Peptides against a protein of PDB entry 4PAS. Designs and how they scored, part 15

Target 1, 39 residues: chain A of PDB entry 4PAS
Amino acid sequence: SVNQASTSRLEGLQSENHRLRMKITELDKDLEEVTMQLQ
Target 2, 39 residues: chain A of PDB entry 4PAS as posed
Amino acid sequence: SVNQASTSRLEGLQSENHHLRMKITELDKDLEEVTMQLQ

## One batch from the design tools (peptide; made by RFdiffusion4, then SolubleMPNN)

Design b1_p12_7_s4 (from b1_p12_7, 6 letters changed)
Fold by OpenDDE base, seed 3:
Structure b1_p12_7_s4 (fold): chain B 39 residues (1-39), chain A 12 residues (1-12)
Amino acid sequence: as target 1 above (39 residues)
Amino acid sequence: LQEELEKLKQQL
């Protein structure tokens, strides 16, 4: 149904949003480590 | 430092 297709698309976008947020947090930590080595 | 920069490049 249209509702099932909309729900599955939303769940996919929520999962991708979570993955991208976790990747940003990883990169922010690795940038902090590089910044600390430059001080 | 160099190893950490190569790690960051693999993550992009």
Scores: peptide ipSAE 0.108, ipTM 0.667, DockQ to the pose 0.353
Fold by OpenDDE base, seed 2:
Structure b1_p12_7_s4 (fold): chain B 39 residues (1-39), chain A 12 residues (1-12)
Amino acid sequence: as target 1 above (39 residues)
Amino acid sequence: LQEELEKLKQQL
């Protein structure tokens, strides 16, 4: 149904948003480590 | 430093 397709799309976007937020947090930590080595 | 730069590059 249109509702099922909309729900599955929202769940896919929510899972991808969570994955991207975790990746940003990991990259921010690794940038901090590189910054500390350049000081 | 070089290892940390390669780590960042693998995450992109």
Scores: peptide ipSAE 0.116, ipTM 0.676, DockQ to the pose 0.358
Fold by OpenDDE base, seed 4:
Structure b1_p12_7_s4 (fold): chain B 39 residues (1-39), chain A 12 residues (1-12)
Amino acid sequence: as target 1 above (39 residues)
Amino acid sequence: LQEELEKLKQQL
C-alpha cells in the first residue's frame, strides 16, 4: 500500500540518519585526537 | 599523527 511504502521509506531514512549521526560522532572524536596531537 | 590522518581518510 502507499502507507507501507511511506513507512518503509521513513524507516530507511531513520536508519541512514542514525548511521550518519554515528559517523559524525566518530569523526568528531578522531578530529579531537588529531587536535590533541597538534598541541 | 600520520596514522590518525590515514584513519580519517578511510572514514570519508
Scores: peptide ipSAE 0.114, ipTM 0.675, DockQ to the pose 0.348
Fold by OpenDDE base, seed 5:
Structure b1_p12_7_s4 (fold): chain B 39 residues (1-39), chain A 12 residues (1-12)
Amino acid sequence: as target 1 above (39 residues)
Amino acid sequence: LQEELEKLKQQL
């Protein structure tokens, strides 16, 4: 039970870390598109 | 530009 709860928490944190990394990549691209329109 | 700025705001 304690090990299963710890594993499920780690898997949740790993999935959220992946989601946040994908969001950073999307924001970096949108900042590049805005920067190109300001030149 | 304005559309790209609104897209960026929806992502925050």
Scores: peptide ipSAE 0.118, ipTM 0.679, DockQ to the pose 0.367

Design b1_p12_8_s1 (from b1_p12_8, 7 letters changed)
Fold by OpenDDE base, seed 2:
Structure b1_p12_8_s1 (fold): chain B 39 residues (1-39), chain A 12 residues (1-12)
Amino acid sequence: as target 1 above (39 residues)
Amino acid sequence: SELERLRQLLSS
Protein backbone atom coordinates (compact mmCIF):
# COMPACT_ATOMS: atom_id res chain seq x y z
CA SER B 1 0.00 0.00 0.00
CA VAL B 2 0.93 3.69 -0.22
CA ASN B 3 1.27 3.79 3.56
CA GLN B 4 3.60 0.78 3.58
CA ALA B 5 5.73 2.32 0.84
CA SER B 6 5.95 5.62 2.73
CA THR B 7 6.92 3.86 5.96
CA SER B 8 9.60 1.81 4.21
CA ARG B 9 11.01 4.95 2.58
CA LEU B 10 11.11 6.76 5.92
CA GLU B 11 12.93 3.86 7.56
CA GLY B 12 15.42 3.79 4.70
CA LEU B 13 16.02 7.54 4.98
CA GLN B 14 16.49 7.28 8.75
CA SER B 15 19.02 4.49 8.30
CA GLU B 16 20.90 6.42 5.61
CA ASN B 17 20.84 9.57 7.75
CA HIS B 18 22.42 7.66 10.62
CA ARG B 19 25.07 6.17 8.32
CA LEU B 20 25.97 9.58 6.90
CA ARG B 21 26.20 11.17 10.35
CA MET B 22 28.57 8.42 11.47
CA LYS B 23 30.68 8.96 8.34
CA ILE B 24 30.84 12.71 9.02
CA THR B 25 32.01 12.02 12.57
CA GLU B 26 34.74 9.67 11.34
CA LEU B 27 35.87 12.11 8.64
CA ASP B 28 36.04 14.90 11.21
CA LYS B 29 38.21 12.73 13.47
CA ASP B 30 40.51 11.71 10.62
CA LEU B 31 40.78 15.30 9.39
CA GLU B 32 41.86 16.35 12.87
CA GLU B 33 44.52 13.63 12.86
CA VAL B 34 45.80 14.71 9.44
CA THR B 35 45.88 18.32 10.63
CA MET B 36 47.99 17.35 13.64
CA GLN B 37 50.41 15.42 11.43
CA LEU B 38 50.83 18.39 9.09
CA GLN B 39 51.80 20.69 11.96
CA SER A 1 47.90 3.34 7.15
CA GLU A 2 45.87 6.45 7.90
CA LEU A 3 45.78 7.35 4.22
CA GLU A 4 44.42 3.92 3.30
CA ARG A 5 41.81 4.23 6.07
CA LEU A 6 40.66 7.55 4.63
CA ARG A 7 40.44 6.11 1.11
CA GLN A 8 38.33 3.22 2.39
CA LEU A 9 36.05 5.57 4.30
CA LEU A 10 35.49 7.77 1.24
CA SER A 11 34.76 4.77 -0.99
CA SER A 12 32.19 3.20 1.34
Scores: peptide ipSAE 0.045, ipTM 0.527, DockQ to the pose 0.100
Fold by OpenDDE base, seed 3:
Structure b1_p12_8_s1 (fold): chain B 39 residues (1-39), chain A 12 residues (1-12)
Amino acid sequence: as target 1 above (39 residues)
Amino acid sequence: SELERLRQLLSS
């Protein structure tokens, strides 16, 4: 029970971490495009 | 537009 709760929490944190990394990558790409247009 | 896309990314 304790191990199951800990595992589920870890899996949730891992999935959220992945989502946030993907969002950062997307924002970085779009920021680069805007920077190129302003130069 | 690129501007609208950026606004959506920041709000979500």
Scores: peptide ipSAE 0.043, ipTM 0.527, DockQ to the pose 0.097
Fold by OpenDDE base, seed 1:
Structure b1_p12_8_s1 (fold): chain B 39 residues (1-39), chain A 12 residues (1-12)
Amino acid sequence: as target 1 above (39 residues)
Amino acid sequence: SELERLRQLLSS
């Protein structure tokens, strides 16, 4: 159904959004560590 | 290494 397709798309976008946010958080952390190591 | 971790994060 249209509703099922919309829900599945939303869930996919939510999962990808979460994945990307987690990646950004880890990159920020690792960049901070690199910055500290370069000091 | 940290460098390898960064590469892994960028490639995922």
Scores: peptide ipSAE 0.047, ipTM 0.535, DockQ to the pose 0.105
Fold by OpenDDE base, seed 4:
Formats: sequence, C-alpha cells, structure tokens
Structure b1_p12_8_s1 (fold): chain B 39 residues (1-39), chain A 12 residues (1-12)
Amino acid sequence: as target 1 above (39 residues)
Amino acid sequence: SELERLRQLLSS
C-alpha cells in the first residue's frame, strides 16, 4: 500500500507537470502573438 | 477571442 500510494502520487505529479508545461507553452505562444499585435 | 482564450488558460 505504501508503494501504491507513492506510485499514485508520482503519476499525479507527472500528469500535473505535463499539464503545466503545456499551459506554459500555450501562454508563451499567445503572449508572443499579443506582443506582435501591439507592435 | 484571443483575450478569452488567455483567460481560459489562466483559469484552468
């Protein structure tokens, strides 16, 4: 059960990490587009 | 709109 709890937490953290990386990429892209439109 | 897309990204 200790191993199951640890692996489940790791999987959750990995999924959240991936989600956050995708969000950062999208925000960076959109910020670049906004910056270009303001220039 | 682009602004609404950004707001959705920030709120999710």
Scores: peptide ipSAE 0.047, ipTM 0.531, DockQ to the pose 0.106

Design b1_p12_8_s2 (from b1_p12_8, 8 letters changed)
Fold by OpenDDE base, seed 2:
Structure b1_p12_8_s2 (fold): chain B 39 residues (1-39), chain A 12 residues (1-12)
Amino acid sequence: as target 1 above (39 residues)
Amino acid sequence: SALDALRALLSS
């Protein structure tokens, strides 16, 4: 149904959003470590 | 790698 498709799409977007936020946090940490190593 | 992702961000 349209509602099932919309719900599945929303759940997929929420999961991807969470994954991307975790990746941003990881990259921020890695950038800090690289910056410290280059100083 | 995470470093490759950082390089990509800096070049874009």
Scores: peptide ipSAE 0.040, ipTM 0.530, DockQ to the pose 0.089
Fold by OpenDDE base, seed 5:
Structure b1_p12_8_s2 (fold): chain B 39 residues (1-39), chain A 12 residues (1-12)
Amino acid sequence: as target 1 above (39 residues)
Amino acid sequence: SALDALRALLSS
């Protein structure tokens, strides 16, 4: 149904949003480590 | 430098 398709899309977008936020946190940590090593 | 820009970003 239209509602089922919309719900599934929202759940997919929420999951991807969470994944991307976690990746940003990891990249921030990696950049901090590289910055400390290059100081 | 690029390193200075990264330091500024991390401290903001």
Scores: peptide ipSAE 0.029, ipTM 0.560, DockQ to the pose 0.120
Fold by OpenDDE base, seed 1:
Structure b1_p12_8_s2 (fold): chain B 39 residues (1-39), chain A 12 residues (1-12)
Amino acid sequence: as target 1 above (39 residues)
Amino acid sequence: SALDALRALLSS
């Protein structure tokens, strides 16, 4: 149904959003480490 | 410098 398709799409977007946020946090930490090493 | 740009990003 349209509702099932919409729900599945939203769940997929939510999981991808979470994955991307975790990757951003990791990269922010790596960037901070590099910055400290180069200061 | 590139290092200054990184510092700015971390502080924003």
Scores: peptide ipSAE 0.030, ipTM 0.564, DockQ to the pose 0.123
Fold by OpenDDE base, seed 3:
Structure b1_p12_8_s2 (fold): chain B 39 residues (1-39), chain A 12 residues (1-12)
Amino acid sequence: as target 1 above (39 residues)
Amino acid sequence: SALDALRALLSS
């Protein structure tokens, strides 16, 4: 149904959003560690 | 890796 397609799309976007937020957090942590090593 | 992604970002 149209509602099933819409809910599946929303769930996909929510999972991708979560994945991207986790990746950003990881990159921020690694950048901090590299910065500390260069100081 | 995340470090490779940082290197790519800084070199672009």
Scores: peptide ipSAE 0.038, ipTM 0.531, DockQ to the pose 0.073

Design b1_p12_8_s3 (from b1_p12_8, 7 letters changed)
Fold by OpenDDE base, seed 3:
Structure b1_p12_8_s3 (fold): chain B 39 residues (1-39), chain A 12 residues (1-12)
Amino acid sequence: as target 1 above (39 residues)
Amino acid sequence: SQLEELKKLLSS
């Protein structure tokens, strides 16, 4: 149904959003460490 | 190294 499709899409977007947020946090930490090593 | 790890994450 339309509602089932919409729910599945939302759940997919929510999981992807979480994944991307975690990746950004990790990259930010790694960038900070690289920056410190270059100083 | 941290630099290589960063590159790996950017490529994934």
Scores: peptide ipSAE 0.040, ipTM 0.515, DockQ to the pose 0.104
Fold by OpenDDE base, seed 1:
Structure b1_p12_8_s3 (fold): chain B 39 residues (1-39), chain A 12 residues (1-12)
Amino acid sequence: as target 1 above (39 residues)
Amino acid sequence: SQLEELKKLLSS
């Protein structure tokens, strides 16, 4: 149904949003560590 | 290295 498709799309976008936020957090941490090593 | 790991993360 249209509602099922919309719900599935929203859940997919929410999971991707979470994935991207986690990736940003990891990159921030890694960048901090690299910066510390370069100092 | 952390630098190579960072590059890997950027590519994924």
Scores: peptide ipSAE 0.039, ipTM 0.506, DockQ to the pose 0.108
Fold by OpenDDE base, seed 5:
Structure b1_p12_8_s3 (fold): chain B 39 residues (1-39), chain A 12 residues (1-12)
Amino acid sequence: as target 1 above (39 residues)
Amino acid sequence: SQLEELKKLLSS
């Protein structure tokens, strides 16, 4: 149904959003590590 | 090397 399709898409977008937020946090940590090694 | 390790981390 239209509602099921919309719900599934929303859930997909929410999971991707979460994944991307976690990746940003990971990259921030990696950048900090690189910075420390350059000091 | 540490440099290659860091490159991998940033690209993963």
Scores: peptide ipSAE 0.036, ipTM 0.468, DockQ to the pose 0.072
Fold by OpenDDE base, seed 4:
Structure b1_p12_8_s3 (fold): chain B 39 residues (1-39), chain A 12 residues (1-12)
Amino acid sequence: as target 1 above (39 residues)
Amino acid sequence: SQLEELKKLLSS
């Protein structure tokens, strides 16, 4: 159904959003570590 | 290195 398709798309976007947020957190940590190494 | 990994991620 249209509702099922919309729900599935939303769930996919939510999972991707979560994945991207986790990657950003990891990058922030790595950047901090690199910064400390350069100091 | 972490630096190279960061560069890779930024370029992808």
Scores: peptide ipSAE 0.032, ipTM 0.494, DockQ to the pose 0.106

Design b1_p12_8_s4 (from b1_p12_8, 8 letters changed)
Fold by OpenDDE base, seed 1:
Structure b1_p12_8_s4 (fold): chain B 39 residues (1-39), chain A 12 residues (1-12)
Amino acid sequence: as target 1 above (39 residues)
Amino acid sequence: SALDALKAFLSS
């Protein structure tokens, strides 16, 4: 159904959003570590 | 190499 497709798309976008937020956090941590090593 | 490691980091 249209509603089921819309819900599935929203769930996909929510999971991707979460994944991207986690990736940003990881990259920020990694950059901090590299910065510390360069200082 | 160090360069390859940095590239891998940026592409991860």
Scores: peptide ipSAE 0.048, ipTM 0.481, DockQ to the pose 0.065
Fold by OpenDDE base, seed 2:
Structure b1_p12_8_s4 (fold): chain B 39 residues (1-39), chain A 12 residues (1-12)
Amino acid sequence: as target 1 above (39 residues)
Amino acid sequence: SALDALKAFLSS
């Protein structure tokens, strides 16, 4: 149904949003570590 | 290569 498709899309977007936030946090930490190692 | 390593880092 339209409602099922909309719900599934929202859940997918929420999951991807969470994944991307975790990736950003990881990259920020990695960048900080590399920066410290280069100083 | 070093360039490939940097690309992998940015895409991880």
Scores: peptide ipSAE 0.052, ipTM 0.488, DockQ to the pose 0.069
Fold by OpenDDE base, seed 5:
Structure b1_p12_8_s4 (fold): chain B 39 residues (1-39), chain A 12 residues (1-12)
Amino acid sequence: as target 1 above (39 residues)
Amino acid sequence: SALDALKAFLSS
């Protein structure tokens, strides 16, 4: 149904949003580590 | 290479 398709899309977007936020946190940590190694 | 290692680190 239209509602089922919309719900599934929203759940997919929420999952991807969470994944991307976690990746940003990891990249911030990686950048900090590289910065420390270059000092 | 060192560049490849850096790319792998940042993309992991």
Scores: peptide ipSAE 0.051, ipTM 0.497, DockQ to the pose 0.064
Fold by OpenDDE base, seed 4:
Structure b1_p12_8_s4 (fold): chain B 39 residues (1-39), chain A 12 residues (1-12)
Amino acid sequence: as target 1 above (39 residues)
Amino acid sequence: SALDALKAFLSS
């Protein structure tokens, strides 16, 4: 149904949003480590 | 190694 499709899309976007936020956090940490090592 | 870590970072 339209509702099922909308719900599935929202859940997909929410999970991807979470994944991307976690990736950003990891990259920020990695960047900090590289920056520290270059100092 | 540090080099491997940098490569992984750049390819992420």
Scores: peptide ipSAE 0.053, ipTM 0.519, DockQ to the pose 0.067

## One batch from the design tools (peptide; made by RFdiffusion4, then SolubleMPNN)

Design b1_p13_1_s1 (from b1_p13_1, 4 letters changed)
Fold by OpenDDE base, seed 4:
Structure b1_p13_1_s1 (fold): chain B 39 residues (1-39), chain A 13 residues (1-13)
Amino acid sequence: as target 1 above (39 residues)
Amino acid sequence: RLSELEKQLEELK
């Protein structure tokens, strides 16, 4: 149904959003570590 | 937290 398709899409977008936020946090940590090593 | 230094480092790329 249209509602099922919409729900599945939303769940997919939510999971991808979470994945991307985790990746940003990881990259921020990596950048902090590199920055500390350069100081 | 080194957010300002991180920003500066990113600006150098």
Scores: peptide ipSAE 0.041, ipTM 0.544, DockQ to the pose 0.152
Fold by OpenDDE base, seed 5:
Structure b1_p13_1_s1 (fold): chain B 39 residues (1-39), chain A 13 residues (1-13)
Amino acid sequence: as target 1 above (39 residues)
Amino acid sequence: RLSELEKQLEELK
């Protein structure tokens, strides 16, 4: 149904959003660690 | 948190 397709699309976008936020957090941590090593 | 130093490091790239 249209509603099932819309909810499945939303759930996919929510999971991708979460994945991207986790990757940003990981990269921020790596940048902080490198910055500390340079000081 | 080293946010200002992180910002400066990004500006050098």
Scores: peptide ipSAE 0.039, ipTM 0.539, DockQ to the pose 0.149; fails the geometry check
Fold by OpenDDE base, seed 2:
Structure b1_p13_1_s1 (fold): chain B 39 residues (1-39), chain A 13 residues (1-13)
Amino acid sequence: as target 1 above (39 residues)
Amino acid sequence: RLSELEKQLEELK
């Protein structure tokens, strides 16, 4: 149904959003480590 | 913390 398709799309976007947030956190940590090494 | 540097960088834009 249209509602099932919309729900599945939303769940996909939510999982991708979570993945991207985790990647941002990882990159932030890596950038901090590099910044400390440059000091 | 790096978050303060990120904040300062954003202020320069």
Scores: peptide ipSAE 0.036, ipTM 0.455, DockQ to the pose 0.097
Fold by OpenDDE base, seed 3:
Parts: sequence; structure tokens; C-alpha cells
Structure b1_p13_1_s1 (fold): chain B 39 residues (1-39), chain A 13 residues (1-13)
Amino acid sequence: as target 1 above (39 residues)
Amino acid sequence: RLSELEKQLEELK
């Protein structure tokens, strides 16, 4: 149904959003490590 | 933490 398709699309976007947030956190940690090593 | 430094870098753009 249209509602099932919309729900599946939303769940996909929510999972991708979570993945991207985790990647941003990882990159922030990597940047901190590089900055500390340069000092 | 780099939060303040990251903020300052963004402000320079």
C-alpha cells in the first residue's frame, strides 16, 4: 500500500540519518587525534 | 575538545 511504501521510505531515511551521525562523530574524534599529534 | 576551535574555523569561512 501507499502507507507501507511511505513507512519503509521513512525507516530507510532514519537509518541513514543515524549512520551519518555516527560517521560525523567518528570524523570529529579523528580530527581531535590529528590535532593532538600536531601539537 | 575541539568544539570551540571548530566553531572558530567555521566563522572564518
Scores: peptide ipSAE 0.036, ipTM 0.456, DockQ to the pose 0.102

Design b1_p13_1_s2 (from b1_p13_1 with L1E R5K L13K)
Fold by OpenDDE base, seed 1:
Structure b1_p13_1_s2 (fold): chain B 39 residues (1-39), chain A 13 residues (1-13)
Amino acid sequence: as target 1 above (39 residues)
Amino acid sequence: ELEEKEKQLEELK
């Protein structure tokens, strides 16, 4: 149904949003570590 | 401080 397709799309977008947020946190950590090593 | 940034990121969810 249109509702099932919309729900599956939302779940996919929520999963990708979570993945991207975790990747931002990882990159922020890597940047802080590099910054600390350069001090 | 990553903990405050992680908290700010969680508040944006």
Scores: peptide ipSAE 0.023, ipTM 0.350, DockQ to the pose 0.056
Fold by OpenDDE base, seed 2:
Structure b1_p13_1_s2 (fold): chain B 39 residues (1-39), chain A 13 residues (1-13)
Amino acid sequence: as target 1 above (39 residues)
Amino acid sequence: ELEEKEKQLEELK
């Protein structure tokens, strides 16, 4: 149904948003570690 | 290496 397709799309976007937020947190930590190594 | 990580972080924000 149109509702099932819309729900599956929303769930896909929510999972991708979560993945991207986790990747931002990882990169922020990697930048902090590199900054500490340069001090 | 640092500059490429900074760029990747900015592209994801």
Scores: peptide ipSAE 0.019, ipTM 0.410, DockQ to the pose 0.184
Fold by OpenDDE base, seed 4:
Structure b1_p13_1_s2 (fold): chain B 39 residues (1-39), chain A 13 residues (1-13)
Amino acid sequence: as target 1 above (39 residues)
Amino acid sequence: ELEEKEKQLEELK
C-alpha cells in the first residue's frame, strides 16, 4: 500500500517533470524566434 | 503573440 502510493506519486512527478521540460524547450524556441525577429 | 508567450512563461514560474 505505502509503496504503491509512493510509486504512483513518483510516476506522476516524473510525467509532470517531462511535461515541464517540454514546455521549457518550446518557450526557449519561441524566445529564439522572437530574438531573431528583433535583429 | 508575444503577450501570450510571456503569460505562458509567467504561469510556469
Scores: peptide ipSAE 0.020, ipTM 0.383, DockQ to the pose 0.136
Fold by OpenDDE base, seed 3:
Structure b1_p13_1_s2 (fold): chain B 39 residues (1-39), chain A 13 residues (1-13)
Amino acid sequence: as target 1 above (39 residues)
Amino acid sequence: ELEEKEKQLEELK
């Protein structure tokens, strides 16, 4: 149904949003380490 | 926090 397709799309977008937030946190740590090494 | 890491690095010199 249209509702089932909409729910599955939302679940996929929520999972991808979580993955991207975890990747931002990793890159923020890498940036902190590089900034410390430059001081 | 960067400031605490800077402090830890300075304590190792």
Scores: peptide ipSAE 0.013, ipTM 0.279, DockQ to the pose 0.051

Design b1_p13_1_s3 (from b1_p13_1, 4 letters changed)
Fold by OpenDDE base, seed 3:
Structure b1_p13_1_s3 (fold): chain B 39 residues (1-39), chain A 13 residues (1-13)
Amino acid sequence: as target 1 above (39 residues)
Amino acid sequence: ELEEKEKKLEELK
Protein backbone atom coordinates (compact mmCIF):
# COMPACT_ATOMS: atom_id res chain seq x y z
CA SER B 1 0.00 0.00 0.00
CA VAL B 2 1.00 3.71 -0.27
CA ASN B 3 1.22 3.75 3.56
CA GLN B 4 3.60 0.73 3.63
CA ALA B 5 5.86 2.33 0.98
CA SER B 6 5.85 5.62 2.95
CA THR B 7 6.71 3.80 6.23
CA SER B 8 9.58 1.83 4.60
CA ARG B 9 10.94 5.08 3.08
CA LEU B 10 10.76 6.84 6.47
CA GLU B 11 12.59 3.93 8.18
CA GLY B 12 15.30 4.07 5.48
CA LEU B 13 15.69 7.85 5.94
CA GLN B 14 15.85 7.46 9.76
CA SER B 15 18.56 4.78 9.43
CA GLU B 16 20.59 6.95 7.01
CA ASN B 17 20.15 10.00 9.29
CA HIS B 18 21.53 7.98 12.23
CA ARG B 19 24.50 6.77 10.11
CA LEU B 20 25.30 10.35 9.03
CA ARG B 21 25.12 11.63 12.64
CA MET B 22 27.60 8.93 13.71
CA LYS B 23 29.96 9.96 10.86
CA ILE B 24 29.78 13.63 11.98
CA THR B 25 30.65 12.58 15.57
CA GLU B 26 33.67 10.58 14.32
CA LEU B 27 34.88 13.48 12.13
CA ASP B 28 34.57 15.84 15.13
CA LYS B 29 36.79 13.48 17.19
CA ASP B 30 39.33 13.17 14.36
CA LEU B 31 39.40 16.99 14.04
CA GLU B 32 39.98 17.31 17.82
CA GLU B 33 42.87 14.81 17.64
CA VAL B 34 44.47 16.65 14.68
CA THR B 35 44.03 19.97 16.54
CA MET B 36 45.77 18.52 19.63
CA GLN B 37 48.65 17.18 17.47
CA LEU B 38 49.16 20.64 15.91
CA GLN B 39 49.51 22.29 19.37
CA GLU A 1 47.15 3.41 15.58
CA LEU A 2 47.52 4.30 11.88
CA GLU A 3 45.62 1.16 10.78
CA GLU A 4 42.58 2.04 12.94
CA LYS A 5 42.51 5.57 11.45
CA GLU A 6 42.77 4.17 7.90
CA LYS A 7 39.85 1.80 8.66
CA LYS A 8 37.70 4.68 10.01
CA LEU A 9 38.57 6.80 6.96
CA GLU A 10 37.45 3.97 4.64
CA GLU A 11 34.15 3.57 6.59
CA LEU A 12 33.52 7.33 6.14
CA LYS A 13 33.77 7.18 2.31
Scores: peptide ipSAE 0.025, ipTM 0.327, DockQ to the pose 0.067
Fold by OpenDDE base, seed 4:
Structure b1_p13_1_s3 (fold): chain B 39 residues (1-39), chain A 13 residues (1-13)
Amino acid sequence: as target 1 above (39 residues)
Amino acid sequence: ELEEKEKKLEELK
């Protein structure tokens, strides 16, 4: 149904959003480490 | 390791 397709798309977008947030957190940590190494 | 970080950065583009 249209509702099932919309729900599955929302779940996919929520999962991708979570993945991207985790990657941002990893990059922020990596940037902090590089910044500390340059000091 | 810089190479692993560069790979992760490329996966975000």
Scores: peptide ipSAE 0.023, ipTM 0.353, DockQ to the pose 0.118
Fold by OpenDDE base, seed 2:
Structure b1_p13_1_s3 (fold): chain B 39 residues (1-39), chain A 13 residues (1-13)
Amino acid sequence: as target 1 above (39 residues)
Amino acid sequence: ELEEKEKKLEELK
């Protein structure tokens, strides 16, 4: 149904949003560690 | 090691 397709798309976008937020957090941490080692 | 951390940072981009 249109509702099932919309729900599946929303779940996919939520999962991708979570993945991207985790990646940003990891990059921020790694950047902080590199910055601290360069000082 | 700084080089290993720089490599990990680049792999995540």
Scores: peptide ipSAE 0.027, ipTM 0.369, DockQ to the pose 0.087
Fold by OpenDDE base, seed 5:
Structure b1_p13_1_s3 (fold): chain B 39 residues (1-39), chain A 13 residues (1-13)
Amino acid sequence: as target 1 above (39 residues)
Amino acid sequence: ELEEKEKKLEELK
């Protein structure tokens, strides 16, 4: 149904959003550690 | 080690 396609798309976007937020948090931490080592 | 951290950072991009 149109509703099932819309819910499956939302679930996919929610999972991708979570993955991207975790990746950003990891990158921010690694950048902080590199910055501290260059000081 | 700085080089290992730089490598991990590039792998995450």
Scores: peptide ipSAE 0.026, ipTM 0.366, DockQ to the pose 0.084

Design b1_p13_1_s4 (from b1_p13_1, 7 letters changed)
Fold by OpenDDE base, seed 3:
Structure b1_p13_1_s4 (fold): chain B 39 residues (1-39), chain A 13 residues (1-13)
Amino acid sequence: as target 1 above (39 residues)
Amino acid sequence: RLKELEEQLQQLK
């Protein structure tokens, strides 16, 4: 029980960490595109 | 890289 709850929490944190990394990569690309349009 | 791009965007103002 305690180990299963800890594993499910870790899997949830891993999926959220992946989502946040993808969002940072998207925003970095959008910022590069805006920078290129201003040059 | 992201911080460098943010600094460059501030220099364009």
Scores: peptide ipSAE 0.032, ipTM 0.499, DockQ to the pose 0.231
Fold by OpenDDE base, seed 2:
Structure b1_p13_1_s4 (fold): chain B 39 residues (1-39), chain A 13 residues (1-13)
Amino acid sequence: as target 1 above (39 residues)
Amino acid sequence: RLKELEEQLQQLK
């Protein structure tokens, strides 16, 4: 149904949003470690 | 964190 397709798309976007937030947190940590090593 | 970013932005000027 249109509702099932919309729900599955929302779940996909929620999982991708979570993945991207985790990647941003990882890159921020890596940038902090590099910054501390250059000081 | 914010202080380090401010120092980096100052070194790029």
Scores: peptide ipSAE 0.038, ipTM 0.460, DockQ to the pose 0.098
Fold by OpenDDE base, seed 1:
Structure b1_p13_1_s4 (fold): chain B 39 residues (1-39), chain A 13 residues (1-13)
Amino acid sequence: as target 1 above (39 residues)
Amino acid sequence: RLKELEEQLQQLK
């Protein structure tokens, strides 16, 4: 149904949003570690 | 925080 397709698309976007937030947190940590090594 | 760390890394160059 149109509702099932919309729900599956929303779940895909929520999963991708979570993945991107985890990647931002990883890069933030890596940047902090590099910053601490340069100080 | 990320923006602040990026700004700090730019000041070290």
Scores: peptide ipSAE 0.033, ipTM 0.502, DockQ to the pose 0.238
Fold by OpenDDE base, seed 4:
Structure b1_p13_1_s4 (fold): chain B 39 residues (1-39), chain A 13 residues (1-13)
Amino acid sequence: as target 1 above (39 residues)
Amino acid sequence: RLKELEEQLQQLK
């Protein structure tokens, strides 16, 4: 149904949003560590 | 935050 396709698309976007937020947090930590090592 | 850290990292080079 149109509703099932919309729900599945939303779940896919939510999982990708979570993945991207985790990657941003990882890169933020790695950049902080590198910045601290350069000081 | 990431942008600020990137800007700071560029100032240290």
Scores: peptide ipSAE 0.034, ipTM 0.507, DockQ to the pose 0.264

Design b1_p13_2_s1 (from b1_p13_2, 5 letters changed)
Fold by OpenDDE base, seed 1:
Structure b1_p13_2_s1 (fold): chain B 39 residues (1-39), chain A 13 residues (1-13)
Amino acid sequence: as target 1 above (39 residues)
Amino acid sequence: ELEKLKEKLEQLQ
């Protein structure tokens, strides 16, 4: 149904949003480590 | 150490 397709798309977008937030947090940590090594 | 951080950063891109 249209509702099932919209729900599955929302779940996919939520999962990708979570993945991207975890990647940003990892990048922020790696940048902090680089910044500390350059000081 | 810096090269290992660059490699990690590249793997994350």
Scores: peptide ipSAE 0.033, ipTM 0.540, DockQ to the pose 0.061
Fold by OpenDDE base, seed 2:
Structure b1_p13_2_s1 (fold): chain B 39 residues (1-39), chain A 13 residues (1-13)
Amino acid sequence: as target 1 above (39 residues)
Amino acid sequence: ELEKLKEKLEQLQ
């Protein structure tokens, strides 16, 4: 159904959004650690 | 230590 296709697309976008937020948090932490080691 | 962190950053980019 159109509703099922829309739900599956939303779930895919939600999972990708979560993955990207986790990647940003990891990069921010790794940049903080680099910054602390260069001081 | 710094080299391992650079390798992690390169894998995440």
Scores: peptide ipSAE 0.033, ipTM 0.543, DockQ to the pose 0.061
Fold by OpenDDE base, seed 4:
Structure b1_p13_2_s1 (fold): chain B 39 residues (1-39), chain A 13 residues (1-13)
Amino acid sequence: as target 1 above (39 residues)
Amino acid sequence: ELEKLKEKLEQLQ
């Protein structure tokens, strides 16, 4: 169904968005650790 | 550890 394909695509985009947000949060922490080590 | 941060940065490039 077109609706099932649209739902599965939305779920895929939501999971990738969550993954990318977690990666940004990890990078922000790694940047904070580097910043603290350079002070 | 600076080495662990370098390894993480290399995995992102």
Scores: peptide ipSAE 0.028, ipTM 0.518, DockQ to the pose 0.062
Fold by OpenDDE base, seed 5:
Structure b1_p13_2_s1 (fold): chain B 39 residues (1-39), chain A 13 residues (1-13)
Amino acid sequence: as target 1 above (39 residues)
Amino acid sequence: ELEKLKEKLEQLQ
C-alpha cells in the first residue's frame, strides 16, 4: 500500500540519519584524540 | 597510535 511504502521509506531515512550521526560523533572523537596528541 | 587514527579518518571521509 502507499502507507506501507511511505513507512518503509521513513524507517530507511531514520536508520541512515542515525548511521550518519554516529559517523560524525566518531570523527569528532578521532579529531579530538589527534589534536591532543599534537599538543 | 597516530598513524592508525589517520587511517581511520581517511576511511571515514
Scores: peptide ipSAE 0.033, ipTM 0.551, DockQ to the pose 0.066

